# Peptides against a protein of PDB entry 6KZJ, part 14

Target 1, 71 residues: chain A of PDB entry 6KZJ
Amino acid sequence: SPDLLSEVSEMKQDLIKMTAILTTDVSDKAGSIKVKELVKAAEEEPGEPFEIVERVKEDLEKVNEILRSGT

## One batch from the design tools (peptide; made by RFdiffusion4, then SolubleMPNN)

Design b2_p28_1_s3
Fold by OpenDDE base, seed 5:
Structure b2_p28_1_s3 (fold): chain B 71 residues (1-71), chain A 28 residues (1-28)
Amino acid sequence: as target 1 above (71 residues)
Amino acid sequence: MSPLELVMKILKRVLALEKKLKEEQEKA
């Protein structure tokens, strides 16, 4: 649906912002060259949309845990 | 994995999700 696509696009932009925030080394490219590579790599991501969403949720929880606890 | 690495991984999956949703919408 258009609404779901809008949400996904918004999340994409938020994640790009997060990569910039978390980048500490100048050698770490975020939001440009690496994103281009990610677009290509995304073509190989297997599974139906629902399965991908579940994996996204799982990894978001991992990020949350690290940021909250420092470990 | 570091938080940055995880976020990059999530971004890749979100890009894949976006593409698949667009393709499904195009077929419908």
Scores: peptide ipSAE 0.631, ipTM 0.903, DockQ to the pose 0.819
Fold by OpenDDE base, seed 4:
Structure b2_p28_1_s3 (fold): chain B 71 residues (1-71), chain A 28 residues (1-28)
Amino acid sequence: as target 1 above (71 residues)
Amino acid sequence: MSPLELVMKILKRVLALEKKLKEEQEKA
């Protein structure tokens, strides 16, 4: 749906911002450079959209735990 | 995985999701 697509697009932008925050080498902009590679790698991600969403949720829980607890 | 690596992994999947959703809309 267009609403879901819009939400996913916003999440994409938020994640890009997170990479900029988490990267320690701002001079090389390593995060931004790797985004181009991720676009190509995304073509290999298997599964239907709902399956990808579940994987994203799982990984978001992981990153949340790491950022909250520090481990 | 480091937080950065994990976020990159999530971003890759989100990019894939976005692409698939766009393709579904194109076919609809």
Scores: peptide ipSAE 0.631, ipTM 0.903, DockQ to the pose 0.789
Fold by OpenDDE base, seed 3:
Structure b2_p28_1_s3 (fold): chain B 71 residues (1-71), chain A 28 residues (1-28)
Amino acid sequence: as target 1 above (71 residues)
Amino acid sequence: MSPLELVMKILKRVLALEKKLKEEQEKA
């Protein structure tokens, strides 16, 4: 679906921006992000798209909770 | 995990999602 691909593309860009915001030290891995390497690692992610989306939602909620509560 | 590590994990999964969606579109 072209619509889903567009939405995923936007999400990808937002996540990249978040890594820049969350980087606090030169030792952080965010400064060494290589998309090609992540793409290769992503090929190992199991499951259908809807299953991956559910895992993404779960982890996004965790991030939101940490940022909101500070812990 | 730190927020940064968690976001990196999510990014990897989103890249996987993008690839799978492209493959599904190609197959259709």
Scores: peptide ipSAE 0.631, ipTM 0.903, DockQ to the pose 0.826
Fold by OpenDDE base, seed 2:
Structure b2_p28_1_s3 (fold): chain B 71 residues (1-71), chain A 28 residues (1-28)
Amino acid sequence: as target 1 above (71 residues)
Amino acid sequence: MSPLELVMKILKRVLALEKKLKEEQEKA
């Protein structure tokens, strides 16, 4: 689905922006995101697209809870 | 997990998702 791919691409860009927002220490490695290395690591992610989407949704909820509650 | 670590984990999964979707479209 071209629309789904477009949405995923936007989400990718938003997550990259979030890493910059959440980086508070100048020594954090997150300040130097190497996309090629992350892409290679992503090849190890098992499952079909739908299964990955479910895991992403679960982890996004965890992030949301931490940011709202502070823990 | 810290919020930053969790976001990095999600980003890796999203990159995996993007690759798989592109591969599906190439085969279609």
Scores: peptide ipSAE 0.631, ipTM 0.903, DockQ to the pose 0.828

Design b2_p28_2_s3
Fold by OpenDDE base, seed 3:
Structure b2_p28_2_s3 (fold): chain B 71 residues (1-71), chain A 28 residues (1-28)
Amino acid sequence: as target 1 above (71 residues)
Amino acid sequence: ARKEALELVLKTLKRVLALEKKLEEEAA
């Protein structure tokens, strides 16, 4: 679906921005990797698109919880 | 907390990239 592809592209950009914000400290940058390397590693992600979407939603909920609570 | 958030963001980004690629392949 072109609509789903567009939505996924938007999610990608938001996550890239979040990565940049969270890696402001020198120590935090050590935990980051290049996006092109993630692309290669992504080829091994198992499951159908709908299964991957559910995992993404779960992870985003966890991220939001951490950022809101500070823990 | 911040480190954990970063790890989750990177993990999620990897999955989103995988999803995008699969959707593009389905459209081909």
Scores: peptide ipSAE 0.595, ipTM 0.898, DockQ to the pose 0.819
Fold by OpenDDE base, seed 2:
Structure b2_p28_2_s3 (fold): chain B 71 residues (1-71), chain A 28 residues (1-28)
Amino acid sequence: as target 1 above (71 residues)
Amino acid sequence: ARKEALELVLKTLKRVLALEKKLEEEAA
Protein backbone atom coordinates (compact mmCIF):
# COMPACT_ATOMS: atom_id res chain seq x y z
CA SER B 1 0.00 0.00 0.00
CA PRO B 2 1.43 3.35 -1.05
CA ASP B 3 -0.28 5.10 1.84
CA LEU B 4 1.16 2.66 4.36
CA LEU B 5 4.60 2.97 2.80
CA SER B 6 4.44 6.74 3.16
CA GLU B 7 3.34 6.44 6.77
CA VAL B 8 6.16 4.02 7.51
CA SER B 9 8.64 6.39 5.91
CA GLU B 10 7.50 9.18 8.21
CA MET B 11 7.71 6.89 11.23
CA LYS B 12 11.27 6.06 10.26
CA GLN B 13 12.20 9.71 10.07
CA ASP B 14 10.62 10.47 13.43
CA LEU B 15 12.45 7.59 15.10
CA ILE B 16 15.76 8.78 13.67
CA LYS B 17 15.11 12.22 15.15
CA MET B 18 14.18 10.69 18.50
CA THR B 19 17.37 8.64 18.45
CA ALA B 20 19.46 11.75 17.91
CA ILE B 21 17.80 13.58 20.80
CA LEU B 22 18.01 10.69 23.26
CA THR B 23 21.60 9.80 22.38
CA THR B 24 22.87 13.22 23.43
CA ASP B 25 21.62 12.58 26.96
CA VAL B 26 22.82 8.99 27.34
CA SER B 27 26.56 8.83 27.93
CA ASP B 28 26.92 5.09 27.34
CA LYS B 29 25.31 5.48 23.92
CA ALA B 30 27.54 8.26 22.69
CA GLY B 31 28.25 8.62 19.00
CA SER B 32 26.18 8.46 15.86
CA ILE B 33 23.92 5.59 14.91
CA LYS B 34 24.67 3.72 11.71
CA VAL B 35 21.34 3.30 9.98
CA LYS B 36 22.97 1.08 7.37
CA GLU B 37 23.76 -1.51 10.02
CA LEU B 38 20.19 -1.43 11.26
CA VAL B 39 18.98 -1.98 7.70
CA LYS B 40 21.05 -5.15 7.50
CA ALA B 41 19.80 -6.34 10.87
CA ALA B 42 16.23 -5.59 9.83
CA GLU B 43 16.45 -8.33 7.21
CA GLU B 44 16.10 -10.83 10.03
CA GLU B 45 12.86 -9.36 11.38
CA PRO B 46 10.26 -12.13 11.19
CA GLY B 47 6.63 -11.87 10.24
CA GLU B 48 4.35 -10.38 7.64
CA PRO B 49 3.98 -6.60 7.28
CA PHE B 50 0.70 -6.53 9.21
CA GLU B 51 2.34 -8.33 12.14
CA ILE B 52 5.30 -5.98 12.18
CA VAL B 53 3.00 -2.94 12.05
CA GLU B 54 1.25 -4.08 15.21
CA ARG B 55 4.56 -4.60 17.00
CA VAL B 56 5.76 -1.16 15.92
CA LYS B 57 2.60 0.52 17.15
CA GLU B 58 2.90 -1.23 20.49
CA ASP B 59 6.51 -0.18 20.91
CA LEU B 60 5.76 3.42 19.90
CA GLU B 61 3.11 3.56 22.57
CA LYS B 62 5.65 2.40 25.14
CA VAL B 63 8.19 4.96 23.93
CA ASN B 64 5.61 7.71 24.17
CA GLU B 65 4.71 6.68 27.70
CA ILE B 66 8.34 6.76 28.84
CA LEU B 67 9.02 10.15 27.28
CA ARG B 68 5.82 11.70 28.56
CA SER B 69 6.01 10.40 32.13
CA GLY B 70 9.78 10.54 32.47
CA THR B 71 9.79 7.05 33.94
CA ALA A 1 14.42 6.01 31.97
CA ARG A 2 15.98 7.72 28.98
CA LYS A 3 18.30 4.78 28.39
CA GLU A 4 15.32 2.46 28.24
CA ALA A 5 13.59 4.82 25.83
CA LEU A 6 16.63 4.92 23.56
CA GLU A 7 16.90 1.14 23.44
CA LEU A 8 13.22 0.85 22.63
CA VAL A 9 13.45 3.53 19.94
CA LEU A 10 16.33 1.68 18.30
CA LYS A 11 14.42 -1.58 18.47
CA THR A 12 11.38 0.08 16.92
CA LEU A 13 13.49 1.71 14.21
CA LYS A 14 14.87 -1.69 13.26
CA ARG A 15 11.34 -3.04 12.90
CA VAL A 16 10.23 -0.02 10.89
CA LEU A 17 13.14 -0.50 8.51
CA ALA A 18 12.18 -4.14 8.12
CA LEU A 19 8.59 -3.16 7.46
CA GLU A 20 9.60 -0.57 4.88
CA LYS A 21 11.73 -3.10 3.02
CA LYS A 22 8.98 -5.71 3.01
CA LEU A 23 6.45 -3.22 1.69
CA GLU A 24 8.81 -2.10 -1.05
CA GLU A 25 9.46 -5.70 -2.03
CA GLU A 26 5.74 -6.41 -2.21
CA ALA A 27 5.21 -3.37 -4.41
CA ALA A 28 7.91 -4.49 -6.85
Scores: peptide ipSAE 0.592, ipTM 0.896, DockQ to the pose 0.806
Fold by OpenDDE base, seed 5:
Structure b2_p28_2_s3 (fold): chain B 71 residues (1-71), chain A 28 residues (1-28)
Amino acid sequence: as target 1 above (71 residues)
Amino acid sequence: ARKEALELVLKTLKRVLALEKKLEEEAA
């Protein structure tokens, strides 16, 4: 679906921006982003697109909860 | 914690990249 591909592309860009913001707030370097390395690691992500979408939605919900609650 | 949020964001980004690639392959 071209609409889903467009939505996913926007999510990707938003997550990259979020990563950049969050990395400036943490002293731990474990979360340092290397996009090209993530691209290669993503090749091993199992499951059909619809399964991955559900996992993405669940994780985004958790991210939002942490940021809202401050915990 | 912000550290936990960062870890989840990176995990989610990896999955989004995988999803994007699979959708591109499906469209080809």
Scores: peptide ipSAE 0.595, ipTM 0.897, DockQ to the pose 0.830
Fold by OpenDDE base, seed 4:
Parts: sequence; structure tokens; C-alpha cells
Structure b2_p28_2_s3 (fold): chain B 71 residues (1-71), chain A 28 residues (1-28)
Amino acid sequence: as target 1 above (71 residues)
Amino acid sequence: ARKEALELVLKTLKRVLALEKKLEEEAA
């Protein structure tokens, strides 16, 4: 649906921002992520959208836990 | 750890990109 697509687009942007922040923190060097390569790799992601959404939700919870706790 | 978070974020981003592409294909 258009609403889900918009929500997914926002999640994408948020993840890109998080990637940028984490990359600079880890490498101590500013850099850009290879989004184009990730797009290609995304072709390998199996399952229907609703299945992928569930995986994304689970992973986002894990990300949140790591960032919140610092571990 | 930041490294673990980065890896997970990248993994999640890949899935989100896949999701977005699938949704766009379904909408077409």
C-alpha cells in the first residue's frame, strides 16, 4: 500500500542516517555507505513483504536495545 | 557494541530496501 511504502521509505532514511553516525563512530572517519550495493544485495532477501516487515521489526528492536544500553 | 549495531543496521537496511522494492513492484 502507499501508506506502507511511505513508512518503509522513512525507515530507510532513518537507517541510512544511523549507518552514517555509526560508521563515523566506529571508523573515526567520515564515509558514505554503499547503498547501491545494498540495493543489489536486497534482491537476495526472500519472503513476502509481510514476512520481511516482521524481520525488520525484530532487528530494529535489537538495534534499539544495543543503542540504548550501549552494549 | 557500536560495531554490532552497525552490522545489524546494515542488515536491516538491506531488508528495508528489499521490502521497498517488493512493494513498488506490487504497486506497479
Scores: peptide ipSAE 0.596, ipTM 0.898, DockQ to the pose 0.806

Design b2_p28_3_s1
Fold by OpenDDE base, seed 3:
Structure b2_p28_3_s1 (fold): chain B 71 residues (1-71), chain A 28 residues (1-28)
Amino acid sequence: as target 1 above (71 residues)
Amino acid sequence: SLEEALKLVMETLKRVLALEKKLKELAA
């Protein structure tokens, strides 16, 4: 639905912003964002939309925990 | 670590892109 697409687009934008911030913090220890590369890799993502959403939520929770603890 | 967080964010972004593509295809 258009509502789901809008929500997903918002998540995408937020993650891009987070990537930019974290990249500057970790310097050269990790790669910078490469949208084209991620788009290609996305073709291999398995599962139905609802399954992917659950994986996204789980990973974001882990990210949140790291940022809150500072470790 | 923050390095781990970056890795997770990038992996999550990949999955979100996949989700967006699949939703668009379902709507086509």
Scores: peptide ipSAE 0.517, ipTM 0.876, DockQ to the pose 0.826
Fold by OpenDDE base, seed 2:
Structure b2_p28_3_s1 (fold): chain B 71 residues (1-71), chain A 28 residues (1-28)
Amino acid sequence: as target 1 above (71 residues)
Amino acid sequence: SLEEALKLVMETLKRVLALEKKLKELAA
């Protein structure tokens, strides 16, 4: 679905922005995005799309908790 | 910690890239 692909692309862009923000805050650690390397790593991600979506939801929930609580 | 959040975001980005690739291959 082109609409679903558009939504996923938007999610990708949002995560890139989040990474940039968090990297500036955690400057003493390596956090620069290497897109080419992530693309290669993504080729090995197992599971059907709906399974990957569930994993994404779980991780985002954890991220949101950390950002809200500051811990 | 914020370090943990960064790690999770980067892992999530990897999975989203995987999702995008799979969806394109399925011609959804």
Scores: peptide ipSAE 0.516, ipTM 0.876, DockQ to the pose 0.811; fails the geometry check
Fold by OpenDDE base, seed 1:
Structure b2_p28_3_s1 (fold): chain B 71 residues (1-71), chain A 28 residues (1-28)
Amino acid sequence: as target 1 above (71 residues)
Amino acid sequence: SLEEALKLVMETLKRVLALEKKLKELAA
């Protein structure tokens, strides 16, 4: 639905911003983000949308833990 | 570490892009 797509698009944009900030903070450890390359890699992501959502939630929780602890 | 966080964020972004593509293909 357009509502779901809008929500996912917002999530995408937030993650791009986070990547930019963290890349600068860790002195370009992962280099510059290349969205086109990630799009290609994403074509191989397995699972139904609801399964991917659950994985995203788990990953974000891990990210939050790291950012809170500062480690 | 922040390096680990960056890795996780990039992997999450890849999955979100996959999700977006799948939703568009479903025309949901």
Scores: peptide ipSAE 0.518, ipTM 0.876, DockQ to the pose 0.792; fails the geometry check
Fold by OpenDDE base, seed 5:
Structure b2_p28_3_s1 (fold): chain B 71 residues (1-71), chain A 28 residues (1-28)
Amino acid sequence: as target 1 above (71 residues)
Amino acid sequence: SLEEALKLVMETLKRVLALEKKLKELAA
């Protein structure tokens, strides 16, 4: 739906911002961000949207844990 | 570690991009 697309778009933008912030902090390790490369890699992501949403939620929680702890 | 966080964020971004693509396809 349009609302879901809008939400996903916002998540995408936020994650890009987070990537930029974290990259500056970790000295460009992991090869920095290349959106085009991620777009291509995303084409291979398996699962239905609802399954991907759950994976996203899980990983964001892990990110949250790390950012909260600072380690 | 923050390095791990970066990795997770990038992986999550990949999944979000995949989700966006799938939603666009289904929206039609």
Scores: peptide ipSAE 0.518, ipTM 0.875, DockQ to the pose 0.826; fails the geometry check

Design b2_p28_3_s3
Fold by OpenDDE base, seed 1:
Structure b2_p28_3_s3 (fold): chain B 71 residues (1-71), chain A 28 residues (1-28)
Amino acid sequence: as target 1 above (71 residues)
Amino acid sequence: AKEEALKLVMETLKRVLALEKKLKEEAA
C-alpha cells in the first residue's frame, strides 16, 4: 500500500531526527547513523505490515514516556 | 533515561527500515 509505505517512511524520518536530537555526547555510539548497516543487521519482522506498524507506534509511545519521565 | 530512549529509538528505526524494505520489495 502506498499509503502505508508513506506512513512508514515518515516514521523513519522521525526516528532519524529523534536519534540526532538524543545524540549529544561524543561518547554516544549512535553518533553516526549508518542506515545501510541497520538494514543489513535487521532481522525479518514477523507478521503483517499493519501489525508491525502498530507495534512500532507502541514503541514510539514508549520512547515518549521515557523522555517525559526523564529517567 | 536518555540512553534507554536512544537505544529504543535505534532498535525501532532498525525495524522500520526492515519494514520499509519489505514494503518496497512487495510493491516492486
Scores: peptide ipSAE 0.592, ipTM 0.902, DockQ to the pose 0.634; fails the geometry check
Fold by OpenDDE base, seed 2:
Structure b2_p28_3_s3 (fold): chain B 71 residues (1-71), chain A 28 residues (1-28)
Amino acid sequence: as target 1 above (71 residues)
Amino acid sequence: AKEEALKLVMETLKRVLALEKKLKEEAA
C-alpha cells in the first residue's frame, strides 16, 4: 500500500542518517553507502511486507539500544 | 559498540531497500 511504502521509505532515510551519524572517523570507510549496489545485492525477504517491517523495527530497536548504552 | 551498530544499520538498510523495491514494483 502507499502508506506502507511511505513508512518503508521513511525507515530507509532514517537508516541512512544513522549511518552518517555512526561514521564519524574520517579514516573509516565502512559508512560509505552505494545504494545501487545494495539494491542489486539485496535478496528477497520471506513473509508479508508488514511482517518484514516488524522485523526491521526490531533491528532498529537493537541499534538504538546499542547507541544509548554505548556497548 | 558503534561498529556493531553500524553493521546492523547497513544490513537493515539493505533489507529495507529490497522491500521498498518490491513495494514499488507491486504498486506499478
Scores: peptide ipSAE 0.589, ipTM 0.902, DockQ to the pose 0.655
Fold by OpenDDE base, seed 3:
Structure b2_p28_3_s3 (fold): chain B 71 residues (1-71), chain A 28 residues (1-28)
Amino acid sequence: as target 1 above (71 residues)
Amino acid sequence: AKEEALKLVMETLKRVLALEKKLKEEAA
């Protein structure tokens, strides 16, 4: 649905922003974003769209907890 | 801990990108 696509696109943008922040902090250990390669690697992601979205939200919260702790 | 966060972000981004692609294809 259009609403789900909009939500997913917003989460994507947030993740890209976090990647930019974390790559500057990690320096030489930073990963590079290769969109096409990442998409291919996750082509067979199991579950319905809403299930995948919930897993994404859980992982985003884990990231936020790490960042808030400062470790 | 920041390395852990980066790894988690990258894996999550991978899944989001794949999901977005599938949703766009469904709309086409």
Scores: peptide ipSAE 0.590, ipTM 0.901, DockQ to the pose 0.668
Fold by OpenDDE base, seed 5:
Structure b2_p28_3_s3 (fold): chain B 71 residues (1-71), chain A 28 residues (1-28)
Amino acid sequence: as target 1 above (71 residues)
Amino acid sequence: AKEEALKLVMETLKRVLALEKKLKEEAA
């Protein structure tokens, strides 16, 4: 749905920003974003869109928890 | 740890990008 697509797009933008924040060393390739490659690598993601979104939200919460804890 | 967070972010971003593609295709 359009609303779901909008939500997913916002999540994408947040994740991109988080990646930029977490990647402080120019030599660190861990934070390198190659959209085309990432999309291809995840094409086999199973489940309905709403189910995937819920899993993504859970993972985002894990990320936020780590960042909040400072560890 | 910051490194763990980065890893999770990258994996989550991968899934989000694929999901976005699927949603766009579904809308078409």
Scores: peptide ipSAE 0.590, ipTM 0.901, DockQ to the pose 0.689

Design b2_p28_3_s4
Fold by OpenDDE base, seed 3:
Formats: structure tokens, C-alpha cells, sequence
Structure b2_p28_3_s4 (fold): chain B 71 residues (1-71), chain A 28 residues (1-28)
């Protein structure tokens, strides 16, 4: 649905912003964001949308724990 | 570590891009 697509696009933008902030924090070790490369890599992501959402939730929870603890 | 967090965020971004593409394809 268009509502789901808009929600996913907002999530995408938030992650791009987080990547930029964390990159500077780790002394630019990862370099600049290469969205085009990620898009190509995304072509290989297996599973139905609901399965991908679950993986996203798990990773974001891990990120949240790291940022909260500072480790 | 914060480096680990960055890695996870980038991996998550990749998956979100995959999700977006799949949803668009389902709307065809």
C-alpha cells in the first residue's frame, strides 16, 4: 500500500541520517554512504517483506542497545 | 561498539531498500 511505502521511505531517510552521524563518530572508517551500492546489494536480500521487517527490527534493537550503553 | 552500531545501521539500510523495492514490485 502507499501508506506502507511512505513509512518505509521515512525509515530509509532516518537510517541514512544515523549512518552519517555514526560515520563521523568512528572517524570516517566506513567512508561516505554509497546508496547505489546498497541498492544493488539489496537485490540479493531474500525473503518476504514481513521477514525482512523482522530482521530490520532485530538490528535496530541491537543498535539501540549499543547507543544506550555506549559500548 | 559504536563501529558495530554503524555496521548494523548500514546493513539495516540495505534491507530497508530491499523491502522498499519488493513493496513497489508488489504494487505493479
Amino acid sequence: as target 1 above (71 residues)
Amino acid sequence: SLEEALKLVMETLKRVLALEKKLKELAE
Scores: peptide ipSAE 0.521, ipTM 0.876, DockQ to the pose 0.831
Fold by OpenDDE base, seed 2:
Structure b2_p28_3_s4 (fold): chain B 71 residues (1-71), chain A 28 residues (1-28)
Amino acid sequence: as target 1 above (71 residues)
Amino acid sequence: SLEEALKLVMETLKRVLALEKKLKELAE
């Protein structure tokens, strides 16, 4: 679905922005973002799209919980 | 912690990139 693909693309951009913000607060512990490296690592991500979506939603909820609570 | 949040965000980004690739391949 082109609508789903567009939604995923926007999600990708939002996560890149979040990474940039969080790296400033953790004093470069994770280093610079290398999207190319992540793309290569993504080649080995197992599962069908619907399974990956569920994993993404779960992790985003965890991230949101941390950011809301400040822990 | 914020460090844990950053780790999760980066892992999520990797999965989103995987999802995007799979969806593009399905559309081909």
Scores: peptide ipSAE 0.519, ipTM 0.877, DockQ to the pose 0.834
Fold by OpenDDE base, seed 4:
Structure b2_p28_3_s4 (fold): chain B 71 residues (1-71), chain A 28 residues (1-28)
Amino acid sequence: as target 1 above (71 residues)
Amino acid sequence: SLEEALKLVMETLKRVLALEKKLKELAE
């Protein structure tokens, strides 16, 4: 679905931005995002799209909890 | 920790990239 692809693309962009912010905060090394390496690693991600979506939602919830609490 | 958050974000990004690829392949 084009709508799903668009939504996933937006998620991707948001996560790239989050990665940049967190990387800078943790290591003071901005621009160290190795997206091309993640693209290669993504080939190993198992499961159907629905299963991956569920994992994404779970991990984003964990991220949200960490960022909200600061721990 | 923020380090853990970064790890999770990067892992999630990997999964999103995988999802995008799978969806594109399904659209073919």
Scores: peptide ipSAE 0.518, ipTM 0.877, DockQ to the pose 0.835
Fold by OpenDDE base, seed 1:
Structure b2_p28_3_s4 (fold): chain B 71 residues (1-71), chain A 28 residues (1-28)
Amino acid sequence: as target 1 above (71 residues)
Amino acid sequence: SLEEALKLVMETLKRVLALEKKLKELAE
């Protein structure tokens, strides 16, 4: 649905912003984000949308834990 | 570590991009 697509697009943009912020903090450890390259890689992602959503939720929880703990 | 967080964020972004593509293909 258009509403779901809009929500996913917002998630995408938020993650891009997070990547930019984290890259500045660990600039010596990782290169700048290349969204175009990730788009190509995304074509290889297996699974149905509902399965991918669950993986995304789990990963975001891990990210939040790391950022909260500072480690 | 923050490096690990960045890695996870980028991987998550890749999956979100995949999700977006799949949803667009479903056209719903």
Scores: peptide ipSAE 0.520, ipTM 0.876, DockQ to the pose 0.784; fails the geometry check

Design b2_p28_4_s2
Fold by OpenDDE base, seed 2:
Structure b2_p28_4_s2 (fold): chain B 71 residues (1-71), chain A 28 residues (1-28)
Amino acid sequence: as target 1 above (71 residues)
Amino acid sequence: SSAREEALKLTMEILKRVLALEKKLKEL
């Protein structure tokens, strides 16, 4: 679905922004993300794309909870 | 903090998964 692809692409951009912010907070170094290298290292996750998106959203909520609560 | 470092690690891992998914969707 083109709508699903658009959603995933937006998630990607948000995650890149989050990574940049968190990197600055941790090391005071902006450290460039090599997206191409991450694509090469990426493994295929089992399941339909919609199911994968839902699992990713669940895991992202864990990150958000850590950022909100510090735990 | 350790929590912030953990959040960074998890975020990067999720990004890798999202990149794989985006590639999969573009190939369909």
Scores: peptide ipSAE 0.644, ipTM 0.919, DockQ to the pose 0.658
Fold by OpenDDE base, seed 5:
Structure b2_p28_4_s2 (fold): chain B 71 residues (1-71), chain A 28 residues (1-28)
Amino acid sequence: as target 1 above (71 residues)
Amino acid sequence: SSAREEALKLTMEILKRVLALEKKLKEL
């Protein structure tokens, strides 16, 4: 689905930005993230793409909760 | 902080999954 691909692509960009913000290593800037290496090392997650997206969103909420509460 | 470190770890793991998913979608 083109709409789903667009959503996933947007999530990707947001995650790259988040990584750059959260990293404590000054050398690990957004532009320095080895995205191509992550793609090569990526394992295929089972399930329909829309199900994977929903699981990812749930996990992102965990990240947000940690950042908000410190726990 | 430990919380920030954990958040970073999780974010990077999620990014890896999203990259895999994007590749999968482009192949469909």
Scores: peptide ipSAE 0.643, ipTM 0.920, DockQ to the pose 0.642
Fold by OpenDDE base, seed 4:
Structure b2_p28_4_s2 (fold): chain B 71 residues (1-71), chain A 28 residues (1-28)
Amino acid sequence: as target 1 above (71 residues)
Amino acid sequence: SSAREEALKLTMEILKRVLALEKKLKEL
């Protein structure tokens, strides 16, 4: 689905930005994200793409909760 | 902080999954 691909690609860009921000915040210096290595290490997740997206959103909420509450 | 480090770890793992999904979608 081109619509789903667009959504996933946008999520990717957001996650890259989040990673960069969090890396800088944690290390107090700009870090470099190794995107090429992440792509290489990526494994196919079972389930339909729309199901995977829903699981990803659920897990992303865990990140948001940590950032919001510190726990 | 430990919380921010955990958030970073989780974010990177989610990014790996999203990259895999994007690749899967591009191959369909």
Scores: peptide ipSAE 0.647, ipTM 0.920, DockQ to the pose 0.655
Fold by OpenDDE base, seed 3:
Structure b2_p28_4_s2 (fold): chain B 71 residues (1-71), chain A 28 residues (1-28)
Amino acid sequence: as target 1 above (71 residues)
Amino acid sequence: SSAREEALKLTMEILKRVLALEKKLKEL
């Protein structure tokens, strides 16, 4: 659906930004990622799109918890 | 730090999954 595609596209942009910031924090230099290569290497995840989004959100919360607590 | 490195790794893995999902949605 168009609404879900828009949501997923927004998540993508946020993740790209997060990756750049975290790369800088880790390596102390500006990082760049090759999005085309990630797309090519990506495989379809099983389940309905809504279910996949929910799993992604759960995993993002794990990332946020690591960043907040350091563990 | 190890925590930041782990966070970066996980973020990139999630991005890969999101890219796959976006591609799937565009093809439907």
Scores: peptide ipSAE 0.646, ipTM 0.919, DockQ to the pose 0.646

Design b2_p28_5_s1
Fold by OpenDDE base, seed 3:
Structure b2_p28_5_s1 (fold): chain B 71 residues (1-71), chain A 28 residues (1-28)
Amino acid sequence: as target 1 above (71 residues)
Amino acid sequence: SPALEEALKLVLETLKRVLALEKKLKEL
């Protein structure tokens, strides 16, 4: 679906921005990973689209909790 | 910060999954 694809594209862009911001606070760690390497790793991501979406939502909840509470 | 480092790790993992989702949607 073109609308769903557009939504996913927005999520991708937001996550790239978050990566850039958080990388400034984390020195010489996982923040400097190449996006093209993530693309290759994504080839093996298991599950149907709806299953992947649920995993994404769970991860983002954890991220939000950390950034809000520091824990 | 260990907390922020964990957050970054999760963001990168989520980005990988989003890229996978995008590819799967284009192929279906």
Scores: peptide ipSAE 0.577, ipTM 0.897, DockQ to the pose 0.832
Fold by OpenDDE base, seed 5:
Structure b2_p28_5_s1 (fold): chain B 71 residues (1-71), chain A 28 residues (1-28)
Amino acid sequence: as target 1 above (71 residues)
Amino acid sequence: SPALEEALKLVLETLKRVLALEKKLKEL
């Protein structure tokens, strides 16, 4: 749906910004992050949209927990 | 820190999945 696509697009933008911030902080260990390479990798992501959404939600919860608590 | 490194790893994986999701939605 258009609403879900808009939500996903906004989520993508937010994650790109988060990536830029975090990679600066851990730049000594993180390699260069190229979104275009992730686009190609994304083509291999299995599952229906509803399955991917659930995986995204779970991982975002983990990210938020780490950034909030430091662990 | 190890925690931030883990967070970055998760963010990148999540971004990959979001990109996949976006592509799949556009193809529906």
Scores: peptide ipSAE 0.578, ipTM 0.897, DockQ to the pose 0.825
Fold by OpenDDE base, seed 4:
Structure b2_p28_5_s1 (fold): chain B 71 residues (1-71), chain A 28 residues (1-28)
Amino acid sequence: as target 1 above (71 residues)
Amino acid sequence: SPALEEALKLVLETLKRVLALEKKLKEL
């Protein structure tokens, strides 16, 4: 689905931005993320799209909780 | 902080999964 693909692509960009921000906050040795390496690693991600979506939702909830509460 | 380290780890893992999702969607 082109609509779903577009939404996923937007999510990707948001996560890239979050990565950049968090990397800077965690270490002064902040560098650009190696997206191409993640792309390679992503080829090993198991499951169908709907299963991956559920895992993504769970992870985002955890991220949100940490950033909101600091824990 | 440890919390931010964990958040970063989760974001990176999530990004990997999103990249996987994107690839799978493109191949459907």
Scores: peptide ipSAE 0.577, ipTM 0.897, DockQ to the pose 0.817
Fold by OpenDDE base, seed 2:
Structure b2_p28_5_s1 (fold): chain B 71 residues (1-71), chain A 28 residues (1-28)
Amino acid sequence: as target 1 above (71 residues)
Amino acid sequence: SPALEEALKLVLETLKRVLALEKKLKEL
């Protein structure tokens, strides 16, 4: 639905912003993002939308824990 | 730090999955 697409688009934008912030704090690693390459890699993601959502939620929990605790 | 590097890795991987999700939803 349009509402779900809008929600996913906002999630995408939030992750892009997070990436930009985190790359400023990671000094000696890859600090650039090639959006074109990510788009191509996304074509290979397996599973139905609901399965991908669950993987996304799991990774976001891990990200949140790292950013909150530093571990 | 290793923790921030791991966080960045996870964010990038999640972004890739979100892009895949967006495409799949548009194709439904």
Scores: peptide ipSAE 0.577, ipTM 0.897, DockQ to the pose 0.871

